# Designs tried in a protein design run: peptides against a protein of PDB entry 6RGO. Part 55

Target 1, 392 residues: chain A of PDB entry 6RGO
Amino acid sequence: MALKLLGFNQDATCFSVISSNKGVTIYNCDPFGKCFELEKSTSNDEELDFLVEMLFSTSLIAVVDKTIGASKRKKLKIVNTKRKATICELTFPHEIMDVIMNRKIICVVLKSDQIFVYDISCMKLLRTIDVRGEKLKSTSKFRNSEAVGDIGVRVSLSTDNNSILCYSSYSKSDKENAPLNDIVVFDALKCIQINVLPAVHQSNIVCIACSPDGMLMATASEKGTIIRVFKTIDTENDEPILVNEFRRGSRPSRISEMKFNHDNTLLACVGESDTIHIFALPVTTTEADANEDDTLQQSSHSLSSSINGLQYISKGLANRFGKIIVSKIPTQSQQRHVAYIKIPENAKYRIGFPKDTTNTIHICGEDGNYLVYSIPRNEVGPCTLVKSNTFD

## One batch from the design tools (peptide)

Design b1_p19_1_s2 (made by RFdiffusion4, then SolubleMPNN; from b1_p19_1, 8 letters changed)
Fold by OpenDDE base, seed 5:
Structure b1_p19_1_s2 (fold): chain B 392 residues (1-392), chain A 19 residues (1-19)
Amino acid sequence: as target 1 above (392 residues)
Amino acid sequence: SEKEKLKELQELLKEAESL
């Protein structure tokens, strides 16, 4: 049977898949098993396509039927899985491209490059963000996204109650074909723009991950060779703070998903390559109040490789020829992965970090494998397989 | 009713706050 992966929930306790014969299925990770099934409404041999966003391990899901020919591509359903009942249905002016949520906010991304921000508690619209801005409303040429691949607005939302929304935006170049290479940081609760990170890549941003606490953001371009990690709120001299620059590889390869672990110590990435990469982040020692007393010298030789190379991305000087010169961070400051997982070629995988085990990663594949790996702490190398299950 | 649906939504959100 053809499987299509939808992804993990926020805490990697569940994942969702599309089965061509069954429709949408949700699996619990531990104990492993099927916890929900949404039956296929049509007997047609049409390729099923859905968006499904879960609210942790609750019975609350957001569903969009994206099946070809369906008028439903503009409809968001909020469903109680335990009752198999639709709580709310919203209809949008354009096709839904993405849906993300936490305990406070739902964000709906449209093919029109609009983001609709809702208070989940009452389904009230808080904000409509128009990423194209008012000047581009006159150029009603929807990029026929059929010919130039899945380039649209990308979003990520913090899983905490602060509800920090990061989204890709068009650079302020007078060119009709401006890239989606800016990032906006937005407080989704207060509906306030917090920060703007200009020209974080030379090409369109295709993947964004926000940390669970909303303090960090990872970005990747269409090239997928470099991942950049920024602070979301803090600025130095009105410039974005680049915390890390990671090299995934030398060959271009699309990154489909990135995730931080729950303590912001690891960043994982997956995509079209045969390898999931896991990168270590510098532990920001919060200066917790050094109360004086007890001298227990447990010399944990943490590999404090003092990566003192905090490089600022100076504002890319728009040269007179409208080339955004992203400051070339020296290739020598680019960190490698600390861990990796080999996956089958051409299999799409999704990743999740469980809350309780910061050194564990959950992965699932369109090959029907659900795998749990242990991440090495003190060495650079392969992850160790701890648990494996299969699904259909 | 819409009021019952809103109550059901709020019950599920309360479950999510306990996780």
Scores: peptide ipSAE 0.612, ipTM 0.958, DockQ to the pose 0.654
Fold by OpenDDE base, seed 2:
Structure b1_p19_1_s2 (fold): chain B 392 residues (1-392), chain A 19 residues (1-19)
Amino acid sequence: as target 1 above (392 residues)
Amino acid sequence: SEKEKLKELQELLKEAESL
């Protein structure tokens, strides 16, 4: 059967798949099993396409039927899975490209580069963000690239109640082909722009991850060779703080998903390559809990000295050119993965971090594998397979 | 009714706050 992965929920307790024969299926991770099925409403042999976002392990899902020829590509349904009932239905002026939610907010991304921000508690529209802005409305050429890979607005939302929304924006270049290489940080509850990170990559941003607490973001361009991690809210002299620069690889490869773990100590990435990469983030030990474990401090001091070295390089370059050239972290200071998982090259995988086990990662594949891996703490190497299940 | 649907939505959100 052809499977299409929709991904994990916020805490990796569930994942969603499209089965060509069954429609949308939601699996529980532990205990492993089918928890919900949305039957195929169409008798047509058309390739099913859906967006499904689940609110944690609740019976609340957002569903968009994106199947080709479906008049439903502009409709968001809020569904109670226990009742198999539509609670709310919203219709948008354009095709829905993405949906993301937390306990407070739903964000709906349209093909028009608009983000609709809703209060989930009443489905009231809080804000419409027009990422193209007023000046670019005149270039009415909707890229008619029906290509599944198309460069559009990317979004990520914090899973906490602070509801920090990170989205890709067009650079202020007067060029008709301005890249989507800026990041905007937005408080989705207050509807306030908090920060703008200009030109975080040289090419379009194709993947964004916000940390669960909304304090960090990871970005990757269409090249997928370098991942950058920034602070979302904090600035130094009104300049964005680059925390990490990771090298995924030397060869270009698209990154489809990135996720932080729940304590912001790990960043995982997956995409078109045969390898899931896991990177360690420096633990910002706030000085308060300095009392107990002496042994891990030596590695943190070397990372903090590297970060201080990055601050020295940023201060030196920022003053000279007036553009926040994200000071190219010297290629020598680009960190590699600390752990990896090998996956089949031809299978798309999705990733999730469970809340209770900071050194565990959940992965699922279009090959029908659900896999749980343990991440090594003290060595650079492969993750260890802990559990495996199959699904259809 | 719309009021019953809104109440159902709020009950599901309250379930999410306990997770």
Scores: peptide ipSAE 0.608, ipTM 0.958, DockQ to the pose 0.655
Fold by OpenDDE base, seed 1:
Structure b1_p19_1_s2 (fold): chain B 392 residues (1-392), chain A 19 residues (1-19)
Amino acid sequence: as target 1 above (392 residues)
Amino acid sequence: SEKEKLKELQELLKEAESL
């Protein structure tokens, strides 16, 4: 049967899949099993397509039926899974491309490059962000929307109550073909733009991850060779702070998903490659007051390669056209993965980090495998398989 | 009613705040 993965919830306690025969199924991770099933509303042999976003392990889901006709693709349903009942239904002017939520906010991304921000507690619209709107003031020519198939606005939302929204935006270049290579950081509760990170990649951004606390963001372009990690809110001399630059690989490969673990010590990425990569983030020691006392000389061979290179993104070398390009970290300073998982070729996977186990990653595949891996702490190498389950 | 649906939504959000 063809499975399509929708992803894990915010805490990796559940994941959702589309089964061609059954419709949407939500699985609990531990104990492993079906917790919800949304049956196919139509007997048609049409390929099922859905968006499903869960609110943690609760009975609250946001659902978009993309299977049948342009009308349903514009409808967001808020559903109580315990009751199998629609609580709220919203209709949008354009097709829904993505839905993301936390305890406070729902964001709905449209094919029009609009982001609708809602207060989840009352489903009141707080803001409509028009990502094209700044560009339409400069370039009257409608890009014929036909040729830019897979390149839309990308979003990520912090899982905390601060509700930091990161989204891709068009660079201010007068070129008809401006890339989606800027990032805007937005307070979704206050509806205020906090920061703008210009030209974080040379090409369109295709993947964004926000940290659970909203303090970090990871970005990848359509090349998927380099992942950049930035501070979201903090700036140095009004310039963006680049915390890390990771190299996934030398060959181009699309990254479909990235996630931080709960304590911001790990960043995982998955995509079209045969490998999930896990990167270590330097623990920013907050200067917690060094209270003097306990002498325990645990020789933590901190592989503090103290990359004390908080490399200021020095005013990016003006390219031949005066555009600020984010300074590339020298290839020698680009960190590799600390751990990896090999996955079947051509199988799409999703990733999730559970809250309680910082060194554990959950993965699920369109091959019907749900796998739990242990991440090595002190060595660069493969993750160890701890648990496996199958689903259909 | 819309009021009952809003109450149900708020009950599910309280469940999420306890997780």
Scores: peptide ipSAE 0.613, ipTM 0.958, DockQ to the pose 0.662
Fold by OpenDDE base, seed 3:
Order: structure tokens, then sequence, then C-alpha cells
Structure b1_p19_1_s2 (fold): chain B 392 residues (1-392), chain A 19 residues (1-19)
């Protein structure tokens, strides 16, 4: 049967799939099993496409029927899975491209490059962000949306209550063909723009991840060779906003998903390659005044030496030519993965990090495999398979 | 009713705050 992966929920306790014959199925990870099924409403041999966003392990889901030719591609349904009942239905002027949520906010991304931000508690519209409209004030040329194929606005939302929204925006360059290579950081609750990171890649951003606490974000371009990690907030100290640069590979490959673990110590990426990559983030110890005494000689093996390349943001150039956030980091400072998982070629996988186990990753494939891996802490190498289940 | 649907939404969100 053809399976299509929808992904894990925020805490990786559940994942959603489309089965061509059954419709949408939600699986529980532990104990492994079906927890919800949405039957196909149509007997037609049409290729099923859905968006499903689940709110943690609750019975609250957001559903969009994206099946081709369906007028439903503009409809968001909020569903109670325990009752199999629609609580709320919203209709948008354009096709829904993405839906993300946390305990406070739902964001709906449209094919028009608009982001609708809702208070989930009452389904009240808080803000419409028009990513194109900010550009149209300078240049009246509507790029016909038809020619901009698979490249749309990308979004990620913090899973915490701070509700930090990161989205890709068009560069202010007067070039008719300005890429989606800026990042905007937005407080979705207050409806305030916190930061703008210009030109974080040379090409369009195709993947964004926000950390659970909203303090970090990761970005990848259509090349998918370099992943960059940024602070979301400008610190008052002249600290570089770019905190990490990771090399996934030398060959171009699309990254489809990235996720931080719950303590911001790991970043995983998956895509069209035969390999899931896991990167270690340096723990930014906030030097809280830990008093002198406790001599726990944890061997701080000097990962410090590669970070020194980031400090050469020469103070002098920043003042005149706008925040050049992407200094020329020497190619030598690019960190590799600390761990990896080999996956079948041509199988799409999704990733999730469970809350309770910082060194565990959940993965699921369109091959019908749900796999739990242990991530090595002290050695660079393959992850160890801990648990496997199959689904249809 | 719309009021009952809003109450149901709030009950599910309260479940999410306990997780």
Amino acid sequence: as target 1 above (392 residues)
Amino acid sequence: SEKEKLKELQELLKEAESL
C-alpha cells in the first residue's frame, strides 16, 4: 500500500500517516498501536493528500483535505478524535500549504504567502502576515504564483507557551527574483516582530526548525549542504547571532525536516538522502554564578577550538553595510554529524524527539517502519536500534 | 451549539496543559 507520512506530534508520542486505502491513521508510539482513524470519505481512486497537526497526545487535531480538485484544500477543520466530531471549521481565500500549532497558537500558511495567526483558545484571528505584501510596497510586480513551484514560505513554531514563530521572507534586494532567504522571528502571542535575519543563505530557505523554547532556530537552503543555527533574540552582548554551522554533506540534497531535542543539545535532519544526521549543539552554559566549589572534572574535551572562527565578525564592517550575519565562516569550522541513521534509499522518513529521553530519536518511514534509536553520547558513530514496529 | 464547541475546545486545551 502507498503510505504518506504526515509526521510526529510535538513530543513524539504519536505520528500520523495517510494510507491510500484507509485515509488518515494516527499511531501511538508507546504502547505501539492505532489510536485514531479518519476513514476516506470518497470511493474515488484519487491520491489522498492531507495535512494533520496534532496537539501533543491530546484528542485535538487540525485537518486539511488537500486531495486534488477538492474545494476542501481551503478548509481547516479542528477535530476531536475521541468524539470523531468537528469542533470548528475555517475557510481561507487560498489553498492551505501548512498548519502548525502549540498550546496557545495555530498558524495557517497559504499558497498566497500569507500566514494567519490564531489564538487557539477561541479561534480568534490575531494577525495576518503578508510575506509578499511587504515586498509589493517596493515593487508592483506580482510574481505569478504559478511560476514559483515548490518554493513557498516556510514556518516553524516553538512548542512552548512563548510561541516564537520563525518564517522565511523575501530579501529586500531590488532583483526581480529575490529569494526567500531572510528569516523573520515573530512573537505570535504579542504579534510583534522580534528580529529579522537577512540573507541567512544564498538561495531559498526550504526548511526551518525552532527549538522547543524558541531560543534557537535552524535553517537549510534548497542546496541542503549547510545547516545554520541562530539565536532568535539579539543578546545585549555583542555575541554572534549565528551560533553553529553544520555540514550535512558535499552533495546537494533536499532537507524535508529538522528538529531540536527538548534540551537544545541535539539537532536532527532528514530528507531525500539515505542518512538521518544528528548534530551536537554546544551547551551555551549561561554562566549563572555557580560558586567555585564542586570540582567535578568532567573532561571538557575542547570543542571550543572550532567556535573561535565565529568570533571574527570584525566590529568595523557591521556598522556600515547592515548586519552581515553570515560572516565568511571558514569551511574548516563546519562541524559534521556526531551520530547518524542509515535509511532505505527512496523511503521518506520523519523524525521526532521524545521529552523523557534526550538521547532517543523516533523515526517513521513510508516503508511502514516505526523505529526507536539510541543516540551515542561519547562517540561519533551510528545510532543503535532499540525498538522496531511495522504499520500498514 | 457554538458555546458548547468552544467549551469542548477549552477542555482539550486544558488536557494539553497537563502533559
Scores: peptide ipSAE 0.606, ipTM 0.957, DockQ to the pose 0.653

Design b1_p19_1_s3 (made by RFdiffusion4, then SolubleMPNN; from b1_p19_1, 8 letters changed)
Fold by OpenDDE base, seed 1:
Structure b1_p19_1_s3 (fold): chain B 392 residues (1-392), chain A 19 residues (1-19)
Amino acid sequence: as target 1 above (392 residues)
Amino acid sequence: SEKKKLEELKELLEEAEKL
């Protein structure tokens, strides 16, 4: 049976899949089992394609039928899974490419590089972000969007109520072929642009992850060799704060998904490679007033890698053509993974972090495996398989 | 009615705020 993975919900309590014969199925992670099925509405042997975004472990889902030939690719349905009923339906001018949500906001990404931001409580449109509109003010030629393949606007939304939206934007380069290598940070509730991170990669951004609290953002380009982690809101001298630079590998490989854990201590990435990589983030010691008392000398060899705040001194050598050359961070400062999971070649996987267990990761594969791994704390190495289930 | 659908949506969002 051909399975297609849709992903985990925000807290990794559920995941969704497309089964060619059944339609959309949602599985609960613990206890493991099928919790919802959306039956195929048509007997056609057409390859099923859907977007499904679930609001945590609730019965609220957003669904888009993306099946080829379907007039439904422009329709978002909000569905109550307990009632199997459509609460509301929205129709868009263009094909829906992505849907993300939290408790406050739904964002809908269109093939037109537009982001529609809705208040989920009333399904009122708060903002239309036109990511091309800033580019069209500089260059009147509509690039025929047909030749741009799988390169579109990428988005990530904080899972908290602050609703920090990070999206890829076109660089201000006068070139007809400006890459999607800028990031905009947007307050989705207030509809205010908070920050702009220019040229965070040399090529198009293909993956973005926002932290649950919206304070951090991870980015990867089409090369997928380097992952950069930035602060979203905070700036230093009006410049973006680079917190981490991780090296996934030396060989190009597309990253399909990245996730932070719930305490911002880990970043996982998955994609076309045989390996899920897990990176450790430095714990920003907020100066909680350490009251002096309890002397227990547990010699935690803090691998205080004093990441001295590498002030990204953009010594922008403003070469005459205004190219912000992302200064090559010395390859010596690039952190490797602290943990990894080997996955079957050619199997697509999705990742999720459960809320209650910061050292646990959930993964599911198009091979029909749902796997729970324990992440090593004190050593660099493989994750340990804790639980395995199969699904069809 | 649209009103009943908005009431149902609010009930589901109130479930989400408890998680």
Scores: peptide ipSAE 0.578, ipTM 0.949, DockQ to the pose 0.663
Fold by OpenDDE base, seed 3:
Structure b1_p19_1_s3 (fold): chain B 392 residues (1-392), chain A 19 residues (1-19)
Amino acid sequence: as target 1 above (392 residues)
Amino acid sequence: SEKKKLEELKELLEEAEKL
């Protein structure tokens, strides 16, 4: 059967899949099993496409039927899975491209490069962000909406109540073909722009991850060779906003998803490659806990020396050319993965980090595999398979 | 009623805050 993965919920307790024969199924991870099924409403052999966002392990889901020819591509449904009942329905002027949520906010991304921000508690519109409209006020040339291929606005939302929204924006360069290579950091609750990170890649951003607390953001371009990690907020100290640069690989490959773990110590990425990569983030030791054991210092010193090299390059270039956030980090300071998982070359996978186990990753494949891996802490190597289940 | 739907939405959000 053709399976299409929708992804994990925020705490990786559940994942959603489209089955060509059944419709949308939600699986619980532990104990493994079906927790919800949305039956196919159409008898036709049309390829099913859906967006499903789940609010943690609750019975609250947001659903969009994206099936071709469906007038439903512009409709968001808020559904109670336990009651099989629609709570709310919203209709948008354009096709829905993405839906993200937390306990406070729902964000809806449209094909028009608009982001609609809602208060989830009452489904009240808080803000419409027009990513194109900001560009069109500066550049009189309408890009024909039809020429927007696979490249659109990307978004990520913090899973906490702070509701930090990161989204890709068009560079202010006078070039007609300005890439989606800027990042905007937005407080979705207050409806305030916190920061703008210009030109974080040379090409369009295709993947963004926000940390659970909203303090970190990871970005990847359409090249998918380099992942960059940024602070979302400018610290009052002259600290570099760019905290990490990771090398996924030398060959271009699309990254489809990135996730931070719950303590911001790991970043995982998955995409069109045969490998899930897991990167270690430097623990920002706040100066207070510097008193305990000498043994962890040797691995942190090699990481801190690379970060200090980044600080010296950022200070020297910032003074001459304005806020060029992405100075040439020497290729020698690019960290590789600390752990990896091999996956089938033709299978799309999704990733999730469980809340309670910082060294565990959940993965699921369009091959019908749900897999739990242990991540090595003290060595660079493969993850160990702990649990496996199959689904249809 | 719309009121009953808003009450149901609040119940689900209160469940999410306990997780």
Scores: peptide ipSAE 0.571, ipTM 0.947, DockQ to the pose 0.651
Fold by OpenDDE base, seed 2:
Structure b1_p19_1_s3 (fold): chain B 392 residues (1-392), chain A 19 residues (1-19)
Amino acid sequence: as target 1 above (392 residues)
Amino acid sequence: SEKKKLEELKELLEEAEKL
């Protein structure tokens, strides 16, 4: 059967799939099994396309039917899965491209490069962000840029109640075809722009991950060779703080998803490659709990000294050119993965980190595999398969 | 009624805050 992955929920307790024969199915991860099924509304052999965002392990889902007719692609349904009932329905002026939520906020991304931010508690519109609007003051031509279908505004939302929204924005370059290579950090609750990270990649950003606490953000471009990790809120001399630069590979390959674990110690990425990569993030030891075991200090000192060495290089270059060229972390300081998972060629996978086990990753494939892996701590190597289940 | 739908939404959000 053709499966299409919708992904994990925020805490990787559930994942959603489209089955060509059944419609949308939500699986629980532990105990493994079906927890919800949305039956196919139509007998047509049309390829099913849905957006489904689940609010943790609750009965609350947001659903967009993208399969049938231009009117359904503009409708967001909030559904109670336990009652199989629509709580509310919203209609948008344009096709819905993405939906993301937490306990406070739901964000709806439109094909118009607009982000609608709602208070989930009452479904009240808090803000409409027009990502094109800053650019349109200069160039009145609505080119029907058939935006080559896959390049649009990308969003990520913190899973916590702080509701930090990171989104890709168009560079302020006077070029007609300015790339989506800026990032805006936005407080979705207060409706305030917190930060702007200019030109974080040379090409369009195609993947963003916000940390659960909203303090970190990972970005990847259409090249998918380099992943950059930034602080979201904190700045140094009003400049963006680049925490890490990871090299996924030398060959271009699209990254479809990235996720932080719940303690911000790991970043995973998946995409068109035969390999899920897991990177270690430096633990920011807050100076306060310096009392316990001496032995792990040696590895942290080398990372902090390399970051401090980068800060010295950044100060010298920033002053001269007025463009925050995110100082290319010297190619020598580009970290590789600490762990990996091999996946079948051409199989699309999704990733999630469970809250309770910081060294465990959940993955699911369009091949019908749900897999749980243990991540090695003390060595660079393959992850160990802990649990396997199949779904159809 | 809209009020009943908002109450149902609130109950589901109160479930989410316990997770």
Scores: peptide ipSAE 0.574, ipTM 0.949, DockQ to the pose 0.664
Fold by OpenDDE base, seed 5:
Structure b1_p19_1_s3 (fold): chain B 392 residues (1-392), chain A 19 residues (1-19)
Amino acid sequence: as target 1 above (392 residues)
Amino acid sequence: SEKKKLEELKELLEEAEKL
């Protein structure tokens, strides 16, 4: 049967899939098993497509039926899975491209490059963000998504209650074809812009991950060769703080998903490559815990020698054509993965980090495999398979 | 009623805050 992966929830306790015959299925990770099934409403041999966003392991889900020809592509349903009942339904002016939530906020991304921000507690609209801005409304014909590829606004939301929203935006170039290479950091609760990171890549941003606490964000472009990690809130001399630059590979390959672990020590990425890459982040010692336990200092020294390459993004030389080019950090400061997982070629995989085990990663494939891996702490190498299950 | 739907939504959010 053809499976399509929808992804893990915020804490990797559940994942969702589309089965061509069954519709949407949600699996629990531990104990492994089917916990919910949404029956297919249509008898037609149409390729099923859905967006499903879960609220942790609760019975609250957001669902969009994206099936081809369906008028439902503009409808968001909030569903109670225990009752199999729709709590509320929202209709949008344009097709829904993405839905993301936490305990406080739902964000809905439209094909119009608009982000609708809702208070989840009452489903009240807090803000409509127009990423194109007012000037581009008059001239930009809808990019025929067929001709220019899957280039749209990307979003990520912190899983905490601070509700930090990171989204891709168009650079302030006088060119009709400005790339989606800026990042905006937004407080979704207060509805204020916190920060703007200009031109973080040379091409469109295709993947964003926010850390659980909203303090870090990872970005990847269409090339998918370099991942950049920035601070979201802090600036140095009014410039964005680049924490890390990671090299995924030498060959271009699309990154489909990135995730931070719960304590911001690891960043994983997956996509069209045969390899899931896991990168180590420097532990930002907050000054507060400096008091008591002197004893654990000795073992961390071996990994510290590679961390000294904190290169500031030097002011992009405004060349004579007004393009802020992010100065290429020398290729010598690009960190590699600390761990990896080999996956089947052409299999789409999704990734999740469980809250309770910071050195464990959950993965699931369109091949019907759910796999749990242990991440090595003290060596660079392959992850170890701990548990495997199959689903249909 | 809309009130009953908002009460059900609040109960599910209170479950989420305990996780």
Scores: peptide ipSAE 0.582, ipTM 0.950, DockQ to the pose 0.618

